# Ledger of designs, part 100: peptides against a protein of PDB entry 5YCA

Target 1, 132 residues: chain A of PDB entry 5YCA
Amino acid sequence: RSLPAERNPLYKDDTLDHTPLIPKCRAQVIEFPDGPATFVRLKCTNPESKVPHFLMRMAKDSSISATSMFRSAFPKATQEEEDLEMRWIRDNLNPIEDKRVAGLWVPPADALALAKDYSMTPFINALLEASS

## One batch from the design tools (peptide; made by RFdiffusion4, then SolubleMPNN)

Design b2_p21_6_s4 (from b2_p21_6, 9 letters changed)
Fold by OpenDDE base, seed 3:
Structure b2_p21_6_s4 (fold): chain B 132 residues (1-132), chain A 21 residues (1-21)
Amino acid sequence: as target 1 above (132 residues)
Amino acid sequence: MVLPYGASLEELEAVFEAEEA
């Protein structure tokens, strides 16, 4: 598959130690029609544009938003490029379409596979290890 | 705030930002 040409400079080094990022994660309870759900979030700011995106994990089943990962990694991606990547994820990984929040959510192993492709490994490791 | 089913990622991020500020 072909990923967008330009990547968020925040993710220039995939070999960084992830442990300093763990304390930056935050747990938050969100209310939905059928009751509360806890999310763990990590704010990631593009050092050039100063535009933030949140990486996010569902506390209950540890699913991570693949769509949010993509949007954070590729700030200049078109909607067409996002659609193509989401199709690839559907065909090659094990995504879940959750009724509460849009986009594709993937289990931890799939999230780490995507993290390798997007050069986001330290950030996803921290998100997975943070408490809820 | 209560989010509806099928909330967009942008809507969820707005709730996150409101809590952080």
Scores: peptide ipSAE 0.757, ipTM 0.953, DockQ to the pose 0.924
Fold by OpenDDE base, seed 4:
Structure b2_p21_6_s4 (fold): chain B 132 residues (1-132), chain A 21 residues (1-21)
Amino acid sequence: as target 1 above (132 residues)
Amino acid sequence: MVLPYGASLEELEAVFEAEEA
């Protein structure tokens, strides 16, 4: 597959130690029609554009929003490029479509696979290790 | 506040931002 050409400068180095990012994660309870759900979030700000995006994990099953990862990693991606990647994820990984929040959510192993592709490994490791 | 089923990622992020503020 082909990923967007321009990547968020925040993710220039995939080899950084993730541990300093763990304390930056925050747990938050969100109320839905069927009850509360806890999310762990990590605010990631593009150092160039200063535009923030949240990486997010559902605390209960540790699913990570692949859609949010993509949007954070590729700030100039077109909708077509996003759709193409989401289709690739459907075809090659194990995503779920949660009834509460839109987009594709993937289990930890898949999230780490995507993180490698998007150069986001430290951030996803931190998100997965953070307490809820 | 209660988010509806199928809330967009943007809606969820807005709730996150509100908590940080």
Scores: peptide ipSAE 0.758, ipTM 0.953, DockQ to the pose 0.939
Fold by OpenDDE base, seed 1:
Structure b2_p21_6_s4 (fold): chain B 132 residues (1-132), chain A 21 residues (1-21)
Amino acid sequence: as target 1 above (132 residues)
Amino acid sequence: MVLPYGASLEELEAVFEAEEA
């Protein structure tokens, strides 16, 4: 597969210690038609553009939004590039399409695999370790 | 507020941002 050429400079170093990011994560209860669901979120701001994206974990089953990861990692990606990557994820990983929130959600192991590809490992480690 | 089923990521992010404000 071909990932977009330009990556968010926030993710320039995949080897950083993730522990300082853990307390930056926040748990939030979101109401849906059938009741509340807790998400753990991490606000990630592109240091150049100053545009933020949230990385997201469903607290209950630890699923991570792969779509949000991609959008954060590749700020100049086209819709075609996103669609291509999401198709790759469907074909190669174990995503689910949750009824509550759009996009692909992946289990922790898949999230970490994507994190390696996107140079986001510290951020995903922190997101997975944060309390809910 | 209550999000509908199939809410977009943008909608969810807006709810997150509102909580931070």
Scores: peptide ipSAE 0.758, ipTM 0.953, DockQ to the pose 0.941
Fold by OpenDDE base, seed 5:
Structure b2_p21_6_s4 (fold): chain B 132 residues (1-132), chain A 21 residues (1-21)
Amino acid sequence: as target 1 above (132 residues)
Amino acid sequence: MVLPYGASLEELEAVFEAEEA
């Protein structure tokens, strides 16, 4: 597959120590029609454009939003490029479509695989290790 | 605030931002 050419400069170094990012994560309870659900979030701001995106983990099963990862990594991607990547994820990984929040959510192992592809490994490691 | 089922990622991010403020 092909990924968008321009990547968020926040993710220029995939080898950084993730531990300083752990305390940057925040747990938050979100209310839905059938009750509360806890998310762990990490705010990631593009250092050039100053546009933020949140990386997101469901606390209950540690599923991570692949769609949010993609949008953060590739801020200039078209909807078509996103759709193509989401189709690739459906075909090659183990995503779920949660009834609460849109997009594709993937288990931790798949999230780390995507993180390697998107150069986001420290951020996803931190998100997975943070407490809920 | 209660989010509906099928909330967009943008809607969820807005709730996150509101918590930070």
Scores: peptide ipSAE 0.758, ipTM 0.953, DockQ to the pose 0.943

Design b2_p21_7_s1 (from b2_p21_7, 13 letters changed)
Fold by OpenDDE base, seed 4:
Structure b2_p21_7_s1 (fold): chain B 132 residues (1-132), chain A 21 residues (1-21)
Amino acid sequence: as target 1 above (132 residues)
Amino acid sequence: SAAEAARRQQQIEEAQRELYS
C-alpha cells in the first residue's frame, strides 16, 4: 500500500518515550442508545499547523480508532487516500465491528502495527496505558 | 424509535468526525 507523502511532524520520532504522554490522556463517557461507554482520548496537535486531532480508545476492550490515527498522522491526506488505507486495514488487519461508533476501530496489536507504519508508536502506547 | 436512533447516531458520527479533524 501507499501512504500519504506528508506526515504530521508531531510524529517525526517513533522512538520517543511514551510515558510522558500517559497523563495527557483523558477519559470521556459517551452516551449511546444502549447505554454509556467510556473512551480515552489523547489530543495530538500538529506543531506546524496547530491543528489538533484526537486519538481515541474504547476503554472496555482497548480498541483504537484507526481513522483517528490516520487523520492525525496524515493531515493533508485526501479522502481517497483515507478510504484506500481503511480498505487495506479491513483486508489485512482485524478491525472490530461496532455500529455505535464511526470510523474503523482495531484491537491493540493492530493499532501498534499501524502506529509503526505511521511513526506514532509512543502516542499509541500512551493511549493504551492510560487509565479510564 | 427508529427515527430517534438514527438522529442520535448521526450526531455521534458528526461529533466523532469533528474530533478527528
Scores: peptide ipSAE 0.035, ipTM 0.629, DockQ to the pose 0.320
Fold by OpenDDE base, seed 3:
Structure b2_p21_7_s1 (fold): chain B 132 residues (1-132), chain A 21 residues (1-21)
Amino acid sequence: as target 1 above (132 residues)
Amino acid sequence: SAAEAARRQQQIEEAQRELYS
């Protein structure tokens, strides 16, 4: 596969300690037809453009939104590039289907694999370790 | 159902923005 050429400068160093990011995460309860569900979110702001994106985790099974990761990592990506990456994820990883939410969600191990590819490991580690 | 999922996702994102504003 071919990832977009330009990456969010927020993720210039994949080796940073993730622990300072843990208290930046926030839990949120959302009401659905079948009952309430808790999400954990982390605000990630592009230091150059000042545009924020929110990384998201389902508290119950720790599924991570791959869509949110991609959009945060590649702010100038085209819709075609996003579609291509989402197809690659469906073909090569183990995404979970949840009709209640939009986007493509993956289990923790897959999220960390994507994080390595997108150079955002500290942020995903923090999101996974945060309490709900 | 796809439309409902999209609407709920939007609600989540809007709530997120308010909490960090």
Scores: peptide ipSAE 0.057, ipTM 0.679, DockQ to the pose 0.167; fails the geometry check
Fold by OpenDDE base, seed 1:
Structure b2_p21_7_s1 (fold): chain B 132 residues (1-132), chain A 21 residues (1-21)
Amino acid sequence: as target 1 above (132 residues)
Amino acid sequence: SAAEAARRQQQIEEAQRELYS
């Protein structure tokens, strides 16, 4: 596959220690028709544009929004580029179907695989380790 | 439905902004 050419400069170093990011995560309980669910979120701000994106994890099963990862990593990506990547994820990884939420969600192992591709490993590790 | 899921996602995003603002 072909990923967008320009990546968020926030993710310039994939090898940084993730532990300082853990306390930056926040949990939120959201009410759905079938009951409440807790999400853990991490605000990721592009240091150049100052535009934030929020990485998202379902607390219970640790599913992570691949869509949020992509949008944060590639702020100048077109909708077509996003669609192509999401199709690739569906075809090559193990996305989880959840009709309650939008976007494409993947299990922790797949999220970390994507994190490597997007140079977001510290951020995804922090998101996965954060308390809910 | 997809539309309902999108609306719930919007709620989450709005909550995110509130928590981090």
Scores: peptide ipSAE 0.060, ipTM 0.683, DockQ to the pose 0.152
Fold by OpenDDE base, seed 2:
Structure b2_p21_7_s1 (fold): chain B 132 residues (1-132), chain A 21 residues (1-21)
Amino acid sequence: as target 1 above (132 residues)
Amino acid sequence: SAAEAARRQQQIEEAQRELYS
């Protein structure tokens, strides 16, 4: 598949130690019609544009928003490029269906696979290891 | 519904922004 050409400079080095990012994660309980759910989030700010995106994990099953990953990694991506990637994820990975949240969510192993593709491994590792 | 999910996602994002502001 083809990913967008320009990537968020925040993710210039996929080999960085993730442990310093763990304390930067935050857990939050969000109320939904069917009850509360806890999310773990990590604020990721593009160092050039200063635009923040929040990487998100569902605390209970550790599902991670692939959509948020993509949008953070590729700030200049078109909607078409995003749609194509999400379709690829549906066809090649194991997305989890949750009617309560928007976007495409994937299990931890798939998130880490995407993280490698997007050069976000430290951030996803931190998000997965953070307490909830 | 998809619309409901989108609204909930927006609420989460807004809450996140407030937390980090």
Scores: peptide ipSAE 0.058, ipTM 0.679, DockQ to the pose 0.167; fails the geometry check

Design b2_p21_7_s2 (from b2_p21_7, 15 letters changed)
Fold by OpenDDE base, seed 5:
Structure b2_p21_7_s2 (fold): chain B 132 residues (1-132), chain A 21 residues (1-21)
Amino acid sequence: as target 1 above (132 residues)
Amino acid sequence: AAAAAAARAAQIAAAQAALYG
């Protein structure tokens, strides 16, 4: 696969301690046709553009939105680049099927694998460790 | 202060909307 060339400068260092990010996570209950579900989100602001993206976790099974990760990591990615990456994830990882939510969601281990590829490890560790 | 609070509320709403496509 070929990832976009330019990455969000927020993720310039993949080795930082994740623990300071844990208190920045927020839980929210979202209503769906089949009932409420709790999500945990982490606001990630590009320090140059000042544009925020929310990384998203399903509280119950800790599934992470790979789509949210990609869009945060690669602010100048084309739709084609996103589509290609999502196809790669489908072919190489273990995405879940949930008709209630948009985007591609992956289990924690896969999220951490993607985090390494996107240089987002501290942020995904924090998101996974945060309480709901 | 009020503008910041409104912006946060809008961002939360946008995050919710993103889950529905």
Scores: peptide ipSAE 0.054, ipTM 0.685, DockQ to the pose 0.047
Fold by OpenDDE base, seed 4:
Structure b2_p21_7_s2 (fold): chain B 132 residues (1-132), chain A 21 residues (1-21)
Amino acid sequence: as target 1 above (132 residues)
Amino acid sequence: AAAAAAARAAQIAAAQAALYG
């Protein structure tokens, strides 16, 4: 597969210590038609454009939104590029089925695999370790 | 179907917007 050419400069160094990011995460209970669910969120601001994106984790099973990762990592990606990547994820990883939420969600191991591809490892580690 | 998709997107957006609310 081919990923978009331009990546968010926030993710220039995949080897940084993730621990300072842990206290930046926040948890919130969201109401759905079938009941409440807790999410953990991490605000990621592009230092160049100043546009924020939020990385999202389901607290209960630690599923992470691959869509949120992609959109944060590749701010200038086209819809076609996103669709191609999401299809690749469906074909090669193990996305979950949750009809309550938008986007494509993946288990922790898959999220870390994507994080390596997108140079987001510290941010995903922090999101996974944060309390809910 | 379209209404359901919009609702799902709105829920995620609400979760994101409430990070520092």
Scores: peptide ipSAE 0.066, ipTM 0.710, DockQ to the pose 0.257
Fold by OpenDDE base, seed 3:
Structure b2_p21_7_s2 (fold): chain B 132 residues (1-132), chain A 21 residues (1-21)
Amino acid sequence: as target 1 above (132 residues)
Amino acid sequence: AAAAAAARAAQIAAAQAALYG
């Protein structure tokens, strides 16, 4: 697969301590037709463009939105590049099926694998450790 | 349904364009 050439400068160092990011996460309850569900989100601001993106986790099973990760990591990616990466994830990882939510969601282990590829490990570790 | 539309709007607000589609 071919990832986009330009990456968010927020993720220049994949080895930083993640613990300061944990208290920056926020829980949110969303009402669905079949009942409420809690999500955890982490606001990630591109230091160059100052445009924020939110990384998203389902509180119950810790599934993480691969779509949110990709869009945060590659702010100048084309729709075609995103589609190619999402197809790769479907073919090589273990995405979940949840008709209530948009985007492609993956289990924690898969999220950490993607985090390594996108240089986002501290941010995904913090998102996974945060309380809901 | 109205409930589904409200839930969709909440997702978009929470994640911006990340959960739009």
Scores: peptide ipSAE 0.077, ipTM 0.761, DockQ to the pose 0.152; fails the geometry check
Fold by OpenDDE base, seed 1:
Structure b2_p21_7_s2 (fold): chain B 132 residues (1-132), chain A 21 residues (1-21)
Amino acid sequence: as target 1 above (132 residues)
Amino acid sequence: AAAAAAARAAQIAAAQAALYG
């Protein structure tokens, strides 16, 4: 697969300590047609563009939005690049289908695999470790 | 299709807004 060439400078170093990011996470209960669900979120602001993206985890099963990861990591990605990556995820990982939410959501192990590819490991570790 | 992709992107953005708005 071909990932976009330009990555969010927020993710320049995949080896940073994740623990300072844990208290940055926030839990929120969201109402859906079938009832409430709790999410954990982490605001990630591109230090150059100042554009924020939110990384999101379903509190119950720790599924993480791969789509949001991709969009945060690759701010200048084309739709074609995103579509290609999402197809790759479908073919190679184990995304869940949750019709309540948009995008592709993956289990923790898959999220960490993507995090390595996107240089987002500290952020995903923090998101997974945060309380709900 | 471009329209479908745009709709999907909009849905994701809307979902994020709903979760964080």
Scores: peptide ipSAE 0.055, ipTM 0.668, DockQ to the pose 0.197; fails the geometry check

Design b2_p21_7_s3 (from b2_p21_7, 14 letters changed)
Fold by OpenDDE base, seed 4:
Formats: C-alpha cells, sequence, structure tokens
Structure b2_p21_7_s3 (fold): chain B 132 residues (1-132), chain A 21 residues (1-21)
C-alpha cells in the first residue's frame, strides 16, 4: 500500500510518552436507538492548520476508529488515498461491523499496528488507557 | 418496516453528529 506523502506534524515523534495525553481524553455517552454507548475521544489539533480531529474508542470493546486515525494523520490525503487504505485495512486487519458508527473501526491490536504506520503510537496508547 | 428503518437511520445520524463533533 501507499500512504499519503504528507503527515500531520502533530505526529512527528512516535516515541513520546503517552501518559500526559491520558487525562486529555474524554468519555461521552451517546444514545442510540438500541441503547446508550460510551465512547472515549481525544482531540488532536494539527499545530500548523489548527484543524482538530477526534480519535475515538468504543469503551465496551476498545475498538478504535481507523478512519479518524487516517484523517488526523494525513490531512491532505485524497478520498482515493483514504479508500485505498480502508480497503487495505479490510484485507489485512480485522475491522468490526457496527451500523451505529461511520468509517472503519478496528480492535486495539490492529489500532496499534496502524498507529505505528501513522506515527500515532502515543496517542492511541493514551486513548486505549483512558478511563470510560 | 421501511419507515421504521428510516427513522432508526435518522436517529443514528443524529447520534453520530454528537460523536464526530
Amino acid sequence: as target 1 above (132 residues)
Amino acid sequence: SEEEEEERKKKIEEAQKKLYS
């Protein structure tokens, strides 16, 4: 696969300590037709463009939004590039099916694999360790 | 029914707005 050339400068250092990011995560209960679901979100702001993206985790099974990871990591990616990556995820990882949420969501192990590829490891670690 | 499914879809969409905002 081919990832976009330009990455969000927020993720320039994949070796940062993730612990300071944990308290920045926020849990939110969202009501769906079939009942409430809790999500944990981490606001990630591009330091150059000042555009924020939220990284998201389902509290119950710790599934992570791969789509949100991609969009945060690659702010100048085309829709075609996103589609190619999402297809790669479907073919190589283990995305879940949930009609309540948009995009592709993956288990924690897959999220960490993507985090390594996108240089987002501290942020995903924090998101996974945050309380719900 | 189809109408009920459409209503469910609308409610999910509203919930998603809260999730992605």
Scores: peptide ipSAE 0.456, ipTM 0.872, DockQ to the pose 0.939
Fold by OpenDDE base, seed 1:
Structure b2_p21_7_s3 (fold): chain B 132 residues (1-132), chain A 21 residues (1-21)
Amino acid sequence: as target 1 above (132 residues)
Amino acid sequence: SEEEEEERKKKIEEAQKKLYS
């Protein structure tokens, strides 16, 4: 598949140590009609534009928001490019269905596969290891 | 009921605002 040409410079080095990012993650309990759910979030700021995006994990099953990963990694992506990638994820990975959340969410193994593609491995590792 | 579904939808939207901001 083809990914957008321009990537967030925050992710220029996929080999960085992820451990310093772990304490930057924040757990948040959110009340839904069916009860509370805990999410872990990591604020990722584009060093050039200074625009932040939050990477997100559901604490219960460690599902990761693929949509948020994509939007953080590719700040200049068109809606069409995003739609094509989300379709690819549906066709090739194992996204979950949860009516409480927006976008596509994927299990940890799929998130790490996407992280490799998007050069976000340290950030996703930190998000997965953070306490909830 | 339809009313209950709308209230549920509203509560989900409010929860999502907290999650995505």
Scores: peptide ipSAE 0.489, ipTM 0.881, DockQ to the pose 0.956
Fold by OpenDDE base, seed 2:
Structure b2_p21_7_s3 (fold): chain B 132 residues (1-132), chain A 21 residues (1-21)
Amino acid sequence: as target 1 above (132 residues)
Amino acid sequence: SEEEEEERKKKIEEAQKKLYS
């Protein structure tokens, strides 16, 4: 597959220590019709544009929003590029189905695979390790 | 019912606004 050419400079180094990012994660309880659900979120700000994106994890099963990862990693991606990547994820990984959330969500192992592709490993490690 | 489902969808949308804000 082909990923967008321009990547968020926040993710220029995939080998950074993730531990300093852990305390930056925040747990948030969201009330849904079926009951409350806890999410862990990490605010990621593009150092050039100053535009923030939130990486998100469901506390219960540790599913990660692949869509949010993609949008954070590739701020200049077209909708077509996003659609292609989401289709690739559906075809090659193990996304979950949850009507409560938008976008495509994947289990931790898949999230880490994507993180490697997007150069976001420290951020996803922190998000997964953070308490809820 | 369909009406109940629509209300449920609306509540989900409201919850999502909090999640993605």
Scores: peptide ipSAE 0.516, ipTM 0.889, DockQ to the pose 0.924
Fold by OpenDDE base, seed 5:
Structure b2_p21_7_s3 (fold): chain B 132 residues (1-132), chain A 21 residues (1-21)
Amino acid sequence: as target 1 above (132 residues)
Amino acid sequence: SEEEEEERKKKIEEAQKKLYS
């Protein structure tokens, strides 16, 4: 597959220590018709454009929003590029089905695989280790 | 019913606005 050419400068170094990012994560309880669900979110701001994106984890099973990862990593991606990547994720990874949430959500192991591809490993590790 | 499902979808959309804000 081909990923977008321009990546968020926030993710220039995939080898950084993730532990300082853990306290920056925030848990949020959202009420759905079938009951409450807790999400952990990490605000990621592009240092050049100053546009923020939130990385998101479902606290219960630690599923991560792959769509949010992609949009944060590739702020100038076209819809076609996103669609292509989401199809690749469906075909190669193990996305979950949850009508409560938009986009594709994947298990922790898949999220870390994507994180490596998107150079987001510290941020995803922090998101996964944060308390809920 | 269809009305109940529409209401459910509306509530989910409202919840999602909070999640993606």
Scores: peptide ipSAE 0.487, ipTM 0.880, DockQ to the pose 0.920

Design b2_p21_7_s4 (from b2_p21_7, 12 letters changed)
Fold by OpenDDE base, seed 4:
Structure b2_p21_7_s4 (fold): chain B 132 residues (1-132), chain A 21 residues (1-21)
Amino acid sequence: as target 1 above (132 residues)
Amino acid sequence: SAAAEAARQRLIEEAQQRLYS
Protein backbone atom coordinates (compact mmCIF):
# COMPACT_ATOMS: atom_id res chain seq x y z
CA ARG B 1 0.00 0.00 0.00
CA SER B 2 0.95 3.63 -0.46
CA LEU B 3 0.41 6.07 2.39
CA PRO B 4 0.00 9.79 1.71
CA ALA B 5 3.19 11.79 1.24
CA GLU B 6 2.57 14.49 3.84
CA ARG B 7 2.22 13.59 7.51
CA ASN B 8 1.08 15.70 10.44
CA PRO B 9 4.25 17.16 12.01
CA LEU B 10 2.79 16.30 15.43
CA TYR B 11 3.93 12.75 14.70
CA LYS B 12 7.53 13.46 13.71
CA ASP B 13 8.89 11.27 16.53
CA ASP B 14 7.16 8.03 17.50
CA THR B 15 9.70 7.22 20.24
CA LEU B 16 8.53 9.85 22.74
CA ASP B 17 7.29 8.92 26.20
CA HIS B 18 3.52 8.53 26.07
CA THR B 19 2.81 8.99 29.78
CA PRO B 20 2.43 12.79 29.69
CA LEU B 21 -0.44 12.32 27.23
CA ILE B 22 -2.47 10.04 29.49
CA PRO B 23 -3.99 12.79 31.66
CA LYS B 24 -4.93 14.70 28.52
CA CYS B 25 -7.39 12.01 27.52
CA ARG B 26 -11.08 12.46 28.34
CA ALA B 27 -13.88 9.95 28.79
CA GLN B 28 -17.52 10.53 27.93
CA VAL B 29 -20.66 8.43 27.90
CA ILE B 30 -22.57 8.53 24.63
CA GLU B 31 -26.16 7.37 24.36
CA PHE B 32 -27.08 4.99 21.57
CA PRO B 33 -30.36 3.30 20.72
CA ASP B 34 -29.22 0.10 22.43
CA GLY B 35 -27.85 1.90 25.49
CA PRO B 36 -24.92 3.98 26.69
CA ALA B 37 -21.29 3.43 25.73
CA THR B 38 -18.16 5.11 27.08
CA PHE B 39 -15.51 6.54 24.78
CA VAL B 40 -12.05 7.86 25.54
CA ARG B 41 -10.79 10.69 23.35
CA LEU B 42 -7.47 12.48 22.86
CA LYS B 43 -7.25 15.86 21.17
CA CYS B 44 -4.36 15.99 18.70
CA THR B 45 -3.54 19.40 17.25
CA ASN B 46 -1.37 19.88 14.18
CA PRO B 47 1.32 22.28 15.42
CA GLU B 48 1.54 24.04 12.06
CA SER B 49 -2.06 24.35 10.92
CA LYS B 50 -3.51 24.36 14.46
CA VAL B 51 -6.29 22.08 13.23
CA PRO B 52 -7.36 19.53 15.85
CA HIS B 53 -8.37 15.92 15.36
CA PHE B 54 -9.70 13.57 18.01
CA LEU B 55 -8.41 10.05 18.44
CA MET B 56 -11.08 7.75 19.84
CA ARG B 57 -11.24 4.52 21.82
CA MET B 58 -14.23 2.47 22.90
CA ALA B 59 -13.66 2.06 26.61
CA LYS B 60 -15.05 -1.45 27.00
CA ASP B 61 -13.05 -3.37 24.39
CA SER B 62 -10.40 -0.73 23.60
CA SER B 63 -11.28 -0.62 19.91
CA ILE B 64 -9.66 2.37 18.21
CA SER B 65 -10.96 4.43 15.29
CA ALA B 66 -8.57 3.79 12.42
CA THR B 67 -10.35 6.43 10.38
CA SER B 68 -9.59 9.08 12.99
CA MET B 69 -5.97 7.96 13.14
CA PHE B 70 -5.59 8.24 9.39
CA ARG B 71 -7.23 11.64 9.16
CA SER B 72 -5.08 12.99 11.98
CA ALA B 73 -1.87 11.56 10.55
CA PHE B 74 -2.50 12.60 6.95
CA PRO B 75 -4.29 15.96 6.88
CA LYS B 76 -3.93 16.40 3.11
CA ALA B 77 -4.89 12.88 2.09
CA THR B 78 -7.36 12.47 -0.74
CA GLN B 79 -10.55 10.49 -0.37
CA GLU B 80 -9.07 7.92 -2.72
CA GLU B 81 -6.03 7.50 -0.49
CA GLU B 82 -8.25 7.07 2.56
CA ASP B 83 -10.43 4.53 0.79
CA LEU B 84 -7.36 2.58 -0.28
CA GLU B 85 -6.00 2.47 3.26
CA MET B 86 -9.35 1.44 4.74
CA ARG B 87 -9.58 -1.37 2.21
CA TRP B 88 -6.06 -2.46 3.13
CA ILE B 89 -7.07 -2.52 6.80
CA ARG B 90 -10.11 -4.65 6.00
CA ASP B 91 -7.97 -7.06 4.01
CA ASN B 92 -4.98 -7.31 6.35
CA LEU B 93 -6.13 -6.50 9.90
CA ASN B 94 -9.13 -7.37 12.06
CA PRO B 95 -11.61 -4.49 12.01
CA ILE B 96 -14.79 -4.76 14.06
CA GLU B 97 -18.38 -4.31 12.98
CA ASP B 98 -20.28 -1.63 14.90
CA LYS B 99 -23.18 0.12 13.23
CA ARG B 100 -23.46 2.65 16.06
CA VAL B 101 -20.34 4.56 15.08
CA ALA B 102 -18.86 6.01 11.92
CA GLY B 103 -15.54 4.99 10.40
CA LEU B 104 -13.46 1.84 10.65
CA TRP B 105 -12.53 0.56 14.11
CA VAL B 106 -9.80 -1.93 15.00
CA PRO B 107 -8.68 -3.83 18.12
CA PRO B 108 -5.72 -2.59 20.21
CA ALA B 109 -3.06 -4.73 18.56
CA ASP B 110 -4.11 -3.55 15.11
CA ALA B 111 -4.24 0.05 16.32
CA LEU B 112 -0.66 -0.23 17.51
CA ALA B 113 0.39 -1.70 14.19
CA LEU B 114 -1.21 1.24 12.40
CA ALA B 115 0.33 3.64 14.91
CA LYS B 116 3.76 2.35 13.97
CA ASP B 117 3.00 2.89 10.30
CA TYR B 118 1.66 6.39 10.97
CA SER B 119 4.40 7.29 13.51
CA MET B 120 1.89 7.97 16.30
CA THR B 121 2.68 5.19 18.81
CA PRO B 122 2.88 7.45 21.90
CA PHE B 123 -0.59 8.81 21.24
CA ILE B 124 -2.19 5.42 20.81
CA ASN B 125 -0.42 4.04 23.88
CA ALA B 126 -1.73 6.95 25.93
CA LEU B 127 -5.23 6.51 24.56
CA LEU B 128 -5.17 2.80 25.44
CA GLU B 129 -3.86 3.37 28.98
CA ALA B 130 -6.20 6.22 29.92
CA SER B 131 -8.94 5.52 32.46
CA SER B 132 -12.59 5.49 31.49
CA SER A 1 -27.00 4.44 3.93
CA ALA A 2 -24.93 7.55 3.34
CA ALA A 3 -27.38 9.59 5.38
CA ALA A 4 -27.13 7.22 8.34
CA GLU A 5 -23.35 7.28 8.19
CA ALA A 6 -23.34 11.07 8.16
CA ALA A 7 -25.62 11.12 11.20
CA ARG A 8 -23.33 8.79 13.13
CA GLN A 9 -20.34 10.92 12.24
CA ARG A 10 -22.07 14.09 13.43
CA LEU A 11 -23.00 12.44 16.72
CA ILE A 12 -19.38 11.58 17.43
CA GLU A 13 -18.20 15.04 16.42
CA GLU A 14 -20.75 16.69 18.69
CA ALA A 15 -19.60 14.55 21.59
CA GLN A 16 -16.01 15.54 20.91
CA GLN A 17 -16.92 19.21 20.99
CA ARG A 18 -18.74 18.79 24.29
CA LEU A 19 -15.65 17.24 25.87
CA TYR A 20 -13.14 19.82 24.71
CA SER A 21 -15.16 23.06 24.57
Scores: peptide ipSAE 0.046, ipTM 0.681, DockQ to the pose 0.189
Fold by OpenDDE base, seed 2:
Structure b2_p21_7_s4 (fold): chain B 132 residues (1-132), chain A 21 residues (1-21)
Amino acid sequence: as target 1 above (132 residues)
Amino acid sequence: SAAAEAARQRLIEEAQQRLYS
């Protein structure tokens, strides 16, 4: 697969200590038609564009939104590029099915695999370790 | 369906936008 050429400069160093990011995460109860669900979120702001994205984890099973990861990591990606990556994830990883939420969500191990690909490891580690 | 997916997308986006404010 081919990932977009330009990556969010927030993710320039995949080796950073993730622990300072843990307290930046926040739990959020979101109301859905079938009832509330708790998410853990981490606000990630592109230091150049100042555009924020939230990385999101379902509190219950720690599923991570791969779509949010991709959109945060690749600010100039086209919709086609996103679609291609999401298809790759479907074909190669283990996305979950949740009718309540949009995008592609993956279990923690897959999220960490993607994080390595997107240079987001500290952020995903923090998101996974944060309390709900 | 595509319409259902669009609706779910809006829900997530709206939720995220609320978190930005």
Scores: peptide ipSAE 0.044, ipTM 0.674, DockQ to the pose 0.206
Fold by OpenDDE base, seed 3:
Structure b2_p21_7_s4 (fold): chain B 132 residues (1-132), chain A 21 residues (1-21)
Amino acid sequence: as target 1 above (132 residues)
Amino acid sequence: SAAAEAARQRLIEEAQQRLYS
């Protein structure tokens, strides 16, 4: 597959220690038609553009939003590039079907595989280890 | 349903926007 050429400079080093990021995560309760659900979020700010994105985890089953990962990692990506990547994820990984939420969500192991591809492993490790 | 999908997308976007403030 072909990923966008330019990546968020926040993710220039995939080998950094993730533990300082754990306390930066926050829990958020969102109300849905079938009741409340808790999410864990991590604010990721592009150091060049100063534009923030939130990485998202479902607290209950630790599913991660692949859509949020992609949009944070590739600030200049086109809609076509995003669509191609989401199709690749559907074809090669194990996305979760949840009618309540938008975007494509994947289990922890798949999220870590994507994190390696997007050079954002420390951020996904922190998001997964944070308490809800 | 296209309408249902639009509603779900708006919910997520509005939640994100509130957190950006």
Scores: peptide ipSAE 0.036, ipTM 0.668, DockQ to the pose 0.210
Fold by OpenDDE base, seed 1:
Structure b2_p21_7_s4 (fold): chain B 132 residues (1-132), chain A 21 residues (1-21)
Amino acid sequence: as target 1 above (132 residues)
Amino acid sequence: SAAAEAARQRLIEEAQQRLYS
């Protein structure tokens, strides 16, 4: 597959220690029609544009928003590029179906695979290890 | 429905922008 050419410079080094990012994560309870659900989120600010994106994890099953990952990693991506990647994820990984939330969500192992592709491994490790 | 999907999208976007600090 073809990922967007320009990547968020925040993710220039995939080998960094993730532990300093763990305390930067925050839990958030969101009310849904069928009851509350807790999410963990990590603010990721593009050091050049200063635009933040929030990576998101469902606290209970540790599903990660692939959509949030993609949008953070590739801030200049077109809608077509996003659609192509989301289709690839559907075809090659194991996304979950949750009608309460928007975007495409994947289990932890798939999130880590995507993190490797997007050079986001420290951030996804931190998000997965953070308390809720 | 399209309306429901739009609502879910707005909710997620709102959650991403809200700061709890």
Scores: peptide ipSAE 0.044, ipTM 0.680, DockQ to the pose 0.217

